Peptides against a protein of PDB entry 7RZF. Designs and how they scored, part 54

Target 1, 358 residues: chain A of PDB entry 7RZF
Amino acid sequence: PFQEEHLKQLYKIVPIKDIRNLYVTFPIPDLQKYYKSNPGHYLGHLIGHEGPGSLLSELKSKGWVNTLVGGQKEGARGFMFFIINVDLTEEGLLHVEDIILHMFQYIQKLRAEGPQEWVFQECKDLNAVAFRFKDKERPRGYTSKIAGILHYYPLEEVLTAEYLLEEFRPDLIEMVLDKLRPENVRVAIVSKSFEGKTDRTEEWYGTQYKQEAIPDEVIKKWQNADLNGKFKLPTKNEFIPTNFEILPLEKEATPYPALIKDTAMSKLWFKQDDKFFLPKACLNFEFFSPFAYVDPLHCNMAYLYLELLKDSLNEYAYAAELAGLSYDLQNTIYGMYLSVKGYNDKQPILLKKIIEKM
Target 2, 358 residues: chain A of PDB entry 7RZF as posed
Amino acid sequence: PFQEEHLKQLYKIVPIKDIRNLYVTFPIPDLQKYYKSNPGHYLGHLIGHEGPGSLLSELKSKGWVNTLVGGQKEGARGFMFFIINVDLTEEGLLHVEDIILHMFQYIQKLRAEGPQEWVFQELKDLNAVAFRFKDKERPRGYTSKIAGILHYYPLEEVLTAEYLLEEFRPDLIEMVLDKLRPENVRVAIVSKSFEGKTDRTEEWYGTQYKQEAIPDEVIKKWQNADLNGKFKLPTKNEFIPTNFEILPLEKEATPYPALIKDTAMSKLWFKQDDKFFLPKANLNFEFFSPFAYVDPLHSNMAYLYLELLKDSLNEYAYAAELAGLSYDLQNTIYGMYLSVKGYNDKQPILLKKIIEKM

## One batch from the design tools (peptide; aimed at target 1 G48 L68 K73)

Design b2_p20_7_s3 (made by RFdiffusion4, then SolubleMPNN; from b2_p20_7, 12 letters changed)
Fold by OpenDDE base, seed 4:
Structure b2_p20_7_s3 (fold): chain B 358 residues (1-358), chain A 20 residues (1-20)
Amino acid sequence: as target 1 above (358 residues)
Amino acid sequence: VSKYTPLTDDEGIYHVIFEV
């Protein structure tokens, strides 16, 4: 367990690979016994969110961060870590203090809003979907995983414990959130820019690093993190599937796509799934325009149109991905290609959103 | 992403962050 002397520390670490990472870590209590409520997953879902008003969205808008991950990690016996880990841009490496300030502003926003039962319910539903449609793991990997899990969970719960959320515990969410404070922080910056500027070597792997105390003024700056009005809780994820009904195979099911609609303006091919029997569909649309690629100007306009369309759809991309939906938009020599894939239940919602932006 | 997956696989970095 980290003592007070191990808190408020900054580690500057030289990587083997050319990477720029920031780790903001918080020692937290062991949450393993609370797996049915999983307060660390709740916080990781929000802190690691990628939608509008998220921490990542703001840090990306500033050009400081490319990717963000957040969540709990096992520590030694009796404690865990909560980690916010970001991939830094070259510019972001110069703004680490401000990045961490934004992290604490987002955490302060979570305190101000309080625990949300609907967010817990979304996490529960997403995990239930993931469990229900879990791909067949390789037998050896699965056995080894189960053997590891048996140390932590009752035998009867081993298969479900990682996925099944049962209890909304706002008290535990607040308890973990109370540990996400500047006085409890450990910061690590990973960059080759620290080469030749380190004074310590890690004994096991020879990793070069420097350890410094974070100045009290910086800690105080983070402690006084205000409510940044750019940070918002995510909206409800409208793409989470709730209907998993599989339609019976038609008697006249064709092994190949059959033309089921033929009009002057549209052709529709359909193939029922005869192999996977999943509540999933692939919707593929090819749009033909006689004006596509007629000249360089039209080519450039078509390109810019798709880039703008993609950008306008970014607000839905993450929520769709979490819900097991994806879309793709491509320019073709004849016009445009659109693909929508994943669980069929909410595909019409995503498709409508795409069409409304077109 | 709610499940913590480290951005690096460098065990030496992890040792410094979590064990030192």
Scores: peptide ipSAE 0.329, ipTM 0.876, DockQ to the pose 0.680
OpenDDE base, seeds 1, 2, 3, 5: peptide ipSAE 0.006, 0.312, 0.262, 0.310; ipTM 0.378, 0.872, 0.854, 0.866; seeds 1, 2, 5 fail the geometry check

Design b2_p20_7_s4 (made by RFdiffusion4, then SolubleMPNN; from b2_p20_7, 12 letters changed)
Fold by OpenDDE base, seed 3:
Structure b2_p20_7_s4 (fold): chain B 358 residues (1-358), chain A 20 residues (1-20)
Amino acid sequence: as target 1 above (358 residues)
Amino acid sequence: VSTYQPLTDDEGILHIIFNV
């Protein structure tokens, strides 16, 4: 376990690849025994959320961060890490202290709101969907994985323990959240900008780095992180599928799309799935406009329209993706193409959201 | 993202972050 001397440390690391990453790491207790509640997953879901009012959304709005990943990682015996890892912009590399302040502001927001059972339920439902529809693993890889996890789980639970949440434990969520404090932080900044500014070399791989103590004044700034009104808990994910019924194959099912509706303004083709038998659908819409490509001005307007439309839909994109839904919007020489793919149950909801923004 | 995956595959970097 890391002692106090290993906390409040800043590592400046020189990468081989041209990357700019920030790692904010917290030593936490071993949570393996709490797999039924998985409090680290709950926190990782919220901290790693990409929707409106999320940590990532705010850091992106500042131009400091491109991507964010958050969650628990196994450590040595008897402890784990909780990690917030971001891809830094060039500007973000200059604002690392402020980025970390925003992380602690978000964590403080999570403390203020307390554990939410509905968020746990969404995590449970998402994991259940992922488990139900996981691809068949290769036997050799699967047996090796199972052999490894048999040390941690009862035999009866080995197949499900990684996916199925069973117990809402707000006490454990709070316990982990209490470890996510500035006094318990380890910071690593990875950038080529530290080349020639390092004084240590990692013995195993030869990675060059510098280790510094984080100043007490910086720790105090992070300890006094205010509630930032831009941070909000995510809204309920309305795209999570609940109905997985598969309709029987029709006797007249064609191997190709059949025209099922023909009007002056629209044609509709349909093909039933005869191969995969999944509760999924692909909805493809081609919109035709005589004005879309009539001249360069209209082409540019059509392009700008789609970019604005995509931007207006970003609030739903992440929630849809988590729920196994995706959409695509493209300009075509005749107008616009829209595709909605994934679980069929909530596709009408996503389609409605798209249409409401059009 | 349910399981944390580092943004780097560099073992040297990961070693410093998690062991030093």
Scores: peptide ipSAE 0.467, ipTM 0.921, DockQ to the pose 0.644
OpenDDE base, seeds 1, 2, 4, 5: peptide ipSAE 0.465, 0.434, 0.072, 0.020; ipTM 0.921, 0.912, 0.567, 0.313

Design b2_p20_8 (made by RFdiffusion4)
Pose (drawn by RFdiffusion4):
Structure b2_p20_8 (pose): chain A 358 residues (1-358), chain P 20 residues (1-20)
Amino acid sequence: as target 2 above (358 residues)
Amino acid sequence: MELSADSEEMEETVFDILLD
């Protein structure tokens, strides 16, 4: 649907609720026919990746961006999209051309070195382990899902869809990586600062927007010279699991969790798993404090402190959320709260690091 | 790495305008 008359354009949209965002839209051909190599997931794993020396961490370091989501959007049949959607700070709206410039800097940093064998082997191993201990399904919604993808795949791999990968073909990685060029951009800015500046309006919904077609100054400023920032490729993962042993049932087996420790400091509830036999467990905690909800100031500093703890710890723990260990730490009325779940091998390192950062 | 629910809702408006 994107003919070249309406390419290289930058819209400005006025919202109703106060948000600020930047959408970078590329068009690409259909790659649902390539469901073995999956080049869109490769570029999505290399673009939207938090951690040391990556696209998001540098935009955090310049104070412009809270978070960004990579990957490719799939639309209808016979055509596909690719999206880099970002949200903005107060002075992140002043430097949009520099943000998109850094986006093409990281794209060119990934075009000078191109394919990687160990990233494909690592992602295939991760999907294979994540498929081997695939948990049980709720019977409603699961049959709708496997009837929702029954139209595309044959009868043998109706289940093993986007789980098992056979081959690493760098030609398709290079093909989809070539289609991401600044002659294929469609920038869209959402900001509430354009109240009285909008000429055009939408008939169906009634929203207002613009047409600031990007002059060629910034296009030929985008693709001209792009060496690097301080970017780097992600490093070897250490949260990949290795212990897949189901520990045996002990003498004192109980059908409900029993109180084992009762002190004036803490109490526990424990139950070995009897039904599922998956090498994974969930640990949860609820810390209490009478000072958490005393007045609005003390009920306000709790969200700020807990949020800054999540800010400063996502850079470390995104590899744990990517390997299958997910944690969550949010505030409650009474006190604060913690819940770490996932594979059975790497809970101590993650929970201990959470405490010593806390 | 997640957007707010308001930002995800507004993204469908952006695509409707882009397809016009």

Design b2_p20_8_s1 (made by RFdiffusion4, then SolubleMPNN; from b2_p20_8, 7 letters changed)
Fold by OpenDDE base, seed 4:
Structure b2_p20_8_s1 (fold): chain B 358 residues (1-358), chain A 20 residues (1-20)
Amino acid sequence: as target 1 above (358 residues)
Amino acid sequence: MKLSKESEEMLEIVFRILLS
């Protein structure tokens, strides 16, 4: 257990590699016995959210942060840490106090809204999907975001405890949230800019660092974090699959895509999965326009159109990715290419969203 | 987002410092 003298501390750490990271940490009670409710995962999901109104969205908009991860990690016996880790830009390194202020504003928003059972259910559903397909899917895409949360958990605990969300415990969520206060904060900043400005050496790796008390005025500023109107809870993720039915292989299944529709305006090829037997599909669309590459002006217009389309779809990108869906849009010499991949259940929803933006 | 191997190593170092 940390004594008061160990709280409200700032650690300036010199990395070997040219990296800039901020770690905002909070001592929390040992939550291992509450793995069925996993209140730290609930909070990590929200704090680490990347959608509109998220903490990361605001920090990115200011050019201060590239990535954000939030979650619990094991500490010593009898306590854990809740950690918010961000990758800092060069500009963000100059605004660490304001970044942390925004973190506390977001935490204050979570207090104001209170625990949401639908968010817990979303986490439960996402974990169930991840668990069900853990051994069947190459972990790269879907696990990259889950693995971001996973990096804060010991590999062994991640593999067992995270997948078993069974009990919504708003009391435990509030209990953890009550520990996420400026008076309990331990901050670490990692930057080469601290080289030659340190006075301590870490024993295991020889890492140079400096420890400083965070000024009381800064703590007070964070304690008085207001409700920032830019922060909003995420909307329900409409892309989370619920149907995992695999259709039987058709008797006339071909090893190659078969032309199943041929019209003046469209051709459709279909190939049933005969190898993976997953409730997944790949939808690929090639759009042909006689005007796409007629001249440089049309090329530029086609490029601009695609960039605007991509920008308009950014609001769905994170939610789709969390749900194991992805999309890709590319200009081609003949027009445009669209790909939608992942679990088939909610692909029509994502496709509809894309088409509505076109 | 998956932390890079470098970020994982740094996280371990940070934790050692925070627990010292």
Scores: peptide ipSAE 0.379, ipTM 0.876, DockQ to the pose 0.451
OpenDDE base, seeds 1, 2, 3, 5: peptide ipSAE 0.367, 0.351, 0.363, 0.371; ipTM 0.882, 0.864, 0.869, 0.882

Design b2_p20_8_s2 (made by RFdiffusion4, then SolubleMPNN; from b2_p20_8, 10 letters changed)
Fold by OpenDDE base, seed 4:
Structure b2_p20_8_s2 (fold): chain B 358 residues (1-358), chain A 20 residues (1-20)
Amino acid sequence: as target 1 above (358 residues)
Amino acid sequence: MKLSKEQQEELEIVFRILLQ
């Protein structure tokens, strides 16, 4: 465990690559024994959320951050870290204190709302999907991974322990959340802008860095983080699949798409999966309009229409992605192309959302 | 979100510094 002298520290690190990253880290207890509840995953899911009212959404709106990752990481000596990592813009590098303030405002929002069982259930369901449909790992890599995990988990649980959530433990969520305080923070900023401004060298890689105490005034500013009305808990992810039924291959299944509907206004092609046998589908729609590309004005209008449509759908993009769904919208010389891909169970919901915005 | 290999390497370096 870190002593008080090791807390409230800022590390300015010079990267080899031209990258700008912020790591806001918190020492937390070893949570390995709580793998069935995984409170760090719950918090990582919310803090790392990308939907409306998320931390990332606000930081992106300010032009300070490109990406955000939240979660737990193993530490040394029977402790862990909770980490919030962001990719900084050039402007964001100038606003690190305010970025961290927003992090604490979001954390304060999580305290105010308290642990949500439905969020835990979504994490459980997402992990179950990920486990069920995980890609075949390379045998050597898989064996090495399993060998490493055997140090932490019972043999019978090794295969599932990373994915299996069984117990909602609001007490443990609150316990971890209570460690996410300014007085417990260790910050690292990675930027080439610190070149020639460092006084220490890391022994293994020769990475140059400077360590500084975070001023008490800054810590106090973060301790007084108010509730920011822009921060909201995510809405329920309606795209998480629950039905994984695979229909049997039809006797007359064709190796190529077959025309199954032909009308004056529509043609429908269908091909059943004969190779992968996954509860997934690809829906592709081509819309034809005689007006789409008749002149530059109509072309520009069609472009603007799709940009506005994409913007209006952005609220669903992350939730769909988490649930293993994706969509694509493109202009074509004849009109518009729409694609919806992923688990078939909730594709109709996503498709309906798209159509409602059209 | 899964970190890229590069992000993992950077994270390792950062954590080596943070653990000193």
Scores: peptide ipSAE 0.370, ipTM 0.874, DockQ to the pose 0.429
OpenDDE base, seeds 1, 2, 3, 5: peptide ipSAE 0.343, 0.324, 0.349, 0.343; ipTM 0.866, 0.846, 0.868, 0.865; seed 2 fails the geometry check

Design b2_p20_8_s3 (made by RFdiffusion4, then SolubleMPNN; from b2_p20_8, 9 letters changed)
Fold by OpenDDE base, seed 4:
Structure b2_p20_8_s3 (fold): chain B 358 residues (1-358), chain A 20 residues (1-20)
Amino acid sequence: as target 1 above (358 residues)
Amino acid sequence: MKLSEDSQKELEIVFRILLQ
């Protein structure tokens, strides 16, 4: 375990590649025994959320961060790390202190709201979906992974342990959240801008770095992180599938899309899945307008319309992605193309949301 | 999100430094 002298440290690291990353890390207890509740996954889900009112949404809006990942990682025996990792813009590299302040403001929001059982249930449901439809791993990788996890999990649970959420433990969520404090922080900044400004070398890769204490004034600034009114818990993910029924193959199933509806205003083609047998569908819509590309003005209006539509749908993009749904919107020379793909159960909900924004 | 192989290597290096 880290002693107090190892906390509140900043590491400036020179990468080989031209990358800019920030790692905000917190030593936490070993949570391996709590895999059935997985409080670190709960916190990682919220801190790593990309929807409206998320940490990433705010940091993106400022032009400081491109991507964010939150979660627990194994450390040495008897402790773990909670990590918030962000990809920094050039501007974000200048605002690391303020980025970390926003992280603590979001963490403070999580403390104020307290543990939410519905969020745990969503994590459980998402993990169940991910497990149920896990792609076949390569045998060598799979066996090596199983051999590694056998040290940590009962043999009977080793296949499911990574996905098993059974117990809502708000006490453990609060316990981990209590470790996510400025006094417990270890920060690493990765940037080529530190080249020639380092005084240490990492033993294995020869990576150049500098270690510095974070100033007490900066720690105090983070300790006094207020409730930022821009931060909100996510809304319930309406797109998480619950029905996985696969309809039987029709006796007259065609190998190609069959025209099942032909009207003056619409044609409908249908092909049943005869190969994958997954509770997934692909809905494709082509909209034809004689006015869409008649002249440059109409082309520009059609483009602008689609960009505005995409922007208006961005609030659903992450929730849909988490639930294994996707959509695509494209301009065509004849009008517009829409596709909705993924698990079929909640596709009507996503399609309705798209249509409501059209 | 699955980190890229490069991001995983970087994370490993960062972690080695953070564990020193």
Scores: peptide ipSAE 0.377, ipTM 0.871, DockQ to the pose 0.412
OpenDDE base, seeds 1, 2, 3, 5: peptide ipSAE 0.347, 0.329, 0.351, 0.351; ipTM 0.863, 0.843, 0.863, 0.863

Design b2_p20_8_s4 (made by RFdiffusion4, then SolubleMPNN; from b2_p20_8, 8 letters changed)
Fold by OpenDDE base, seed 4:
Formats: C-alpha cells, sequence, structure tokens
Structure b2_p20_8_s4 (fold): chain B 358 residues (1-358), chain A 20 residues (1-20)
C-alpha cells in the first residue's frame, strides 16, 4: 500500500527506444474478488474509448496524443493500479500537465453521468462474443494464458472468469472512480529528452530516471478540473453481434466463388464458407468508374474523395472494431474498392453507414 | 483501447520504477 509520501509523484524515465509515453497511474483496491462485476473493465472501456467525445478524440484533436490505453493492472498483494497510458507526440510532451487535466475532466464527466447499466451490458456482450469465439480464432495463446489464470480463479471458473460479467455493481464503479483523483496520482513520463537529467538508476535493467514531487499548484489545477463540454459518453455500439446462426452448407456449394448475379451494372460472386464455420462474412465491392483515372485531375479528385470518405467514417471505426467488424477503402486504377469483414449479423448496418457517407 | 494483460517490456520497466 502506498503511503501519502508515495503519492503525487512524477517519474521522468529514459527509454532505450525512441518513444514518448505518459503513464497516469492510481493505486486502487484489489478488485480480483469483484471479477463478476469487473468495475475496472467498465472504467477502462470508457476511459480507453476512441469514439466521438472520448478522451483520446480530444487529445488527438490537439495533436498531443496518438494512442490511449486505459484499465486496471495487478500491483502488489492487496492493491492494483488503474492506468491511463498515452503515446505522446513531440508537442504532447510539452503539454503533459494539460493532458492530465483533460484526463481528470473526463473522469469528472464519468462522475457527473454516473454508472450506466447499458455500458455494463455492452461490455458483457462484447466479452461474451470474445469468449464464444476465443478457441476458434487463437488456440495457441490459450494454454499459456490458462496457466497464469489458474493462480487467481477456481478451476471451474478459469475459462470464464475473465469474460463473464454477471453483476452490475454501480457502487464498485463509483468506489474505483473515487480513487481516480489527483491526490492519488503517480505519473511516469518516458522520453529520451530526460537523458542526462536523471539521478536514479533502476536495478533490473539499469533504466535511468528522476523522481519529483508534483507541485501542489498542479495538483490543485487537476482537482478543480471542470466539465469539459467536448467530453461525452459513447453512444450504444450498434455493431455488436447478437445473432450467431450459421447457415447450413448448400448442396451446390462450390469450392470457388460462383457468379450468382450478372447484370449490365453489377456482377455478384458468392462462396459459402466450407472451412471455418463462423458467423462471419467478407463483403468485397469493386466500383468501376470510367472517369477515375482519365487524367491527373480526376486521379486527385478520386483520392481526395476517398480521404474525405475515410474521415467521415472514423466515427464508426472504433465501435466496429470492438464489435469484430472492419472495413477497408482503397483507390484502384478503375475506381474504388470497399471491403467489409467480420461478424455477419451487423455488417448490413456498417455497410449502410458507409453507403450513406458515399 | 483497454489495457491488455500483455505488458510490453517498457510497461514492465515503468511498473518496476512505480513499485520501487
Amino acid sequence: as target 1 above (358 residues)
Amino acid sequence: MELSEDSKKELEIVFRILLS
């Protein structure tokens, strides 16, 4: 357990690699016994969200952060850490205090909105999907992971304990959120810019670092974090699959794509899955335009169109990815290529969103 | 994204420092 003297600390760490990272960490109680409610996962999902109104979206808009990761991690016996980790831009390295202020503004937004049962249900549904298909998608990582989990969970629950959310516990969410305060913060900044400015060496790897107290004025600024109107809770993820029905293999199933529609304006090839037997599909669309590559102007217009289309779809990208959907858009010498992949149930929704932006 | 259990080596070093 950290004493007060260990809180409100800043660590400046020299990396071996040319990386810039910020770790904002909070000591929290051991949540292992609450695995059925997993309040740290709930908070990690929201804080780590990448959609519109997210912490990452705002920090990216300022050019300070490239990526964000949030969640709980094991500490020593009797406590854990909640961590917000960001990849810093060169500019972001100059704005660490402001980045952390935005983190506390987002946390304050979570306090103001309170625990949302629908968000818990979304996490539950996503975990159920991940669990259902775990063994089918990644068999090799399974055995090594089980061995580690056996130390924490009863043998009967080892397979499910990481994935099965059963209990919505708003009280535990609030309890963890109450630990995410400036007075409890331990900050680490990782940058080569600290080379020659350190006074300590880590024993295991010889990593050079400096430890400093965070000024009380900075702590007070973070304690007075207001509600930033740019921060919003995510909308419900409309892409989460609920139907996992696998259609029976047709008697006339071909080993190669068969032409099932041939018109003046469209050709459609179809191949049923005969190998994986997953409720997944790959939709590939090739659009042909006689104007796409007529001249340099048309090429540039086609490029700009696709970039604008991609930008307009960014709001769905993260929600689709979480739900096991992906899309790809590419310029071709004949026009455009669109691919939609993943669970088939909500592919029509994603495809409709793409077409509505086209 | 949510924090995965697969700790990068860099994260391990940071945690050793944070736990020292």
Scores: peptide ipSAE 0.302, ipTM 0.873, DockQ to the pose 0.424
OpenDDE base, seeds 1, 2, 3, 5: peptide ipSAE 0.297, 0.289, 0.300, 0.292; ipTM 0.873, 0.868, 0.873, 0.873

## One batch from the design tools (peptide; aimed at target 1 H41)

Design b2_p21_1 (made by RFdiffusion4)
Pose (drawn by RFdiffusion4):
Structure b2_p21_1 (pose): chain A 358 residues (1-358), chain P 21 residues (1-21)
Amino acid sequence: as target 2 above (358 residues)
Amino acid sequence: MRLYEYKPLSNDPAINHVIFS
């Protein structure tokens, strides 16, 4: 649907709720026919990746961006999109051309070195282990899912869809990586600061927007010279699991969690899993404080401190959330709260690091 | 777990209709 008359354009949209965002839209052909190599998931794993020396961490270091989501959007049949959607700070709206410039800097940093064998082997191993201990399904919604993807795949791999990968073909990685060029951009800015500046309006919904077609100054400033920032490739993962042993049932087996420790400092509830036999467990905690909800100031500093702890710890723990160990730490009325769940091997390192950062 | 897959930042169908029209 994107003919070349309406390419290289930058809209400005006025919202109702106060948000600020930047969408970068590329068009690409259909890659649902390539469901074995999956080049869109490769570029999505390399673009939207938090951690040391990556696209998001540098934009955090310049103070312009809270978070960004990579990957490819799939629309209808026979055509596909690719999106880099970002949200903005107060002075992140002033430097949009520089943000998109850094986006093409990281794209060119990934075009000078291109394919990687160990990233494909690592992602394939991760999907294989994540498929081997695939948990049980709720019977409603699961049959709708496997009837939702029954139209595309044959009868043998109705289940093993986007779980098992056979081959690493760098040609398709290079093909989809070539289609991401500044002749193929469609920038869209959402900001509430364009109240009285909009000429055009939407008939169906009634929203207002513009047409600021990007002059060629910034296009030929985008693809001209792009060496690097301080970017780097992600490093070897250490949260990949290795212990897949189901520990045996002990003498004192109980059907409900029993109180084992009762002190004036803490109490526990413990139950060995009897039904599922998956090498994974969930640990949860609820820390209490009478000072958490005293007045609005003390009920306000709690969200700020806990949020800055999540800010400063996502850079470390994104590899744990990527390997299958997810944690969550949010505030409650009474006190604060913690819940770490996932594979059975790497809970101590993650929970201990959470405490010592806390 | 699959954080590398596309997810929209907002669910406002009016804005998304202008972007993808």

Design b2_p21_1_s1 (made by RFdiffusion4, then SolubleMPNN; from b2_p21_1, 7 letters changed)
Fold by OpenDDE base, seed 3:
Structure b2_p21_1_s1 (fold): chain B 358 residues (1-358), chain A 21 residues (1-21)
Amino acid sequence: as target 1 above (358 residues)
Amino acid sequence: MELYKYKPLIDDEAILHIIFS
């Protein structure tokens, strides 16, 4: 366990690669025994969320952060870390204190709202889907993994324990939230901008770094993080599949797409899956316009249109991705291409959202 | 995104060692 002297520390690290990263880390208790409720997963889901009102959404809106990862990591025996890791912009590197303030504002929002059973249920459902449709692992890797986790889980649960949530434990969520405080923080900033400004060398790899205590005034600012009205809990994920029925293969099924609709304005091809037998579909739409590339102006307008459309759909992108849905929008020399892929159950919902924004 | 179990945050083990030591 980290002593007080190891807390409230700032590390400035010189990377080999040209990267700018911020790590905000908190020592937490070992949560392994709570795998049925997995409070760290609940918090990682929310803190790492990318939808409207999320931590990432706000930090991106400021131009400070490109990507965010949140969640628990295994530590040494008897403790774990909760980590918020962000990819920093050049501007974000100048606003690290403010970025961390926003992190604590979001954490404070989570405290104020309290644990939400519906969020837990979504995590449970998402994990159940992931478990049901997980890819086949490599035998050697799988056996080694199973051997390792046998130490932590009952034999009968070894195959499912990593995925299946069973118990909503708001008390454990609150317990972990109570560890996510400024007084427990360890911060690392990774940037080449610290080259020549370091005073320590890591013994194993020769990585140059500087270690500093975070000033008490900065800790106090983070402790006094108020509720930022821009932060909101995510909305319910409407894209989570619930129907996994696979229709029988039709007798007349062809190994290639068959033309099933032919009109003056549209052609439709269909191919039933005869190989994978998954409750998934690929919807591909090609839109043709004689005006799309008639001149440079129209070409630029088509490009701008697609960029605006993508931007308008960004609010759904993350929720769809979590639910195993994806979409792609591309300009073509003839017009536009749209693809929707993933579990077929909620594809109509995503497609409707796309069409409503078009 | 959420941090997946057993995945490193970054590929640079040296950086990870400093942060989590």
Scores: peptide ipSAE 0.245, ipTM 0.830, DockQ to the pose 0.461
OpenDDE base, seeds 1, 2, 4, 5: peptide ipSAE 0.235, 0.226, 0.243, 0.249; ipTM 0.826, 0.822, 0.831, 0.836; seed 5 fails the geometry check

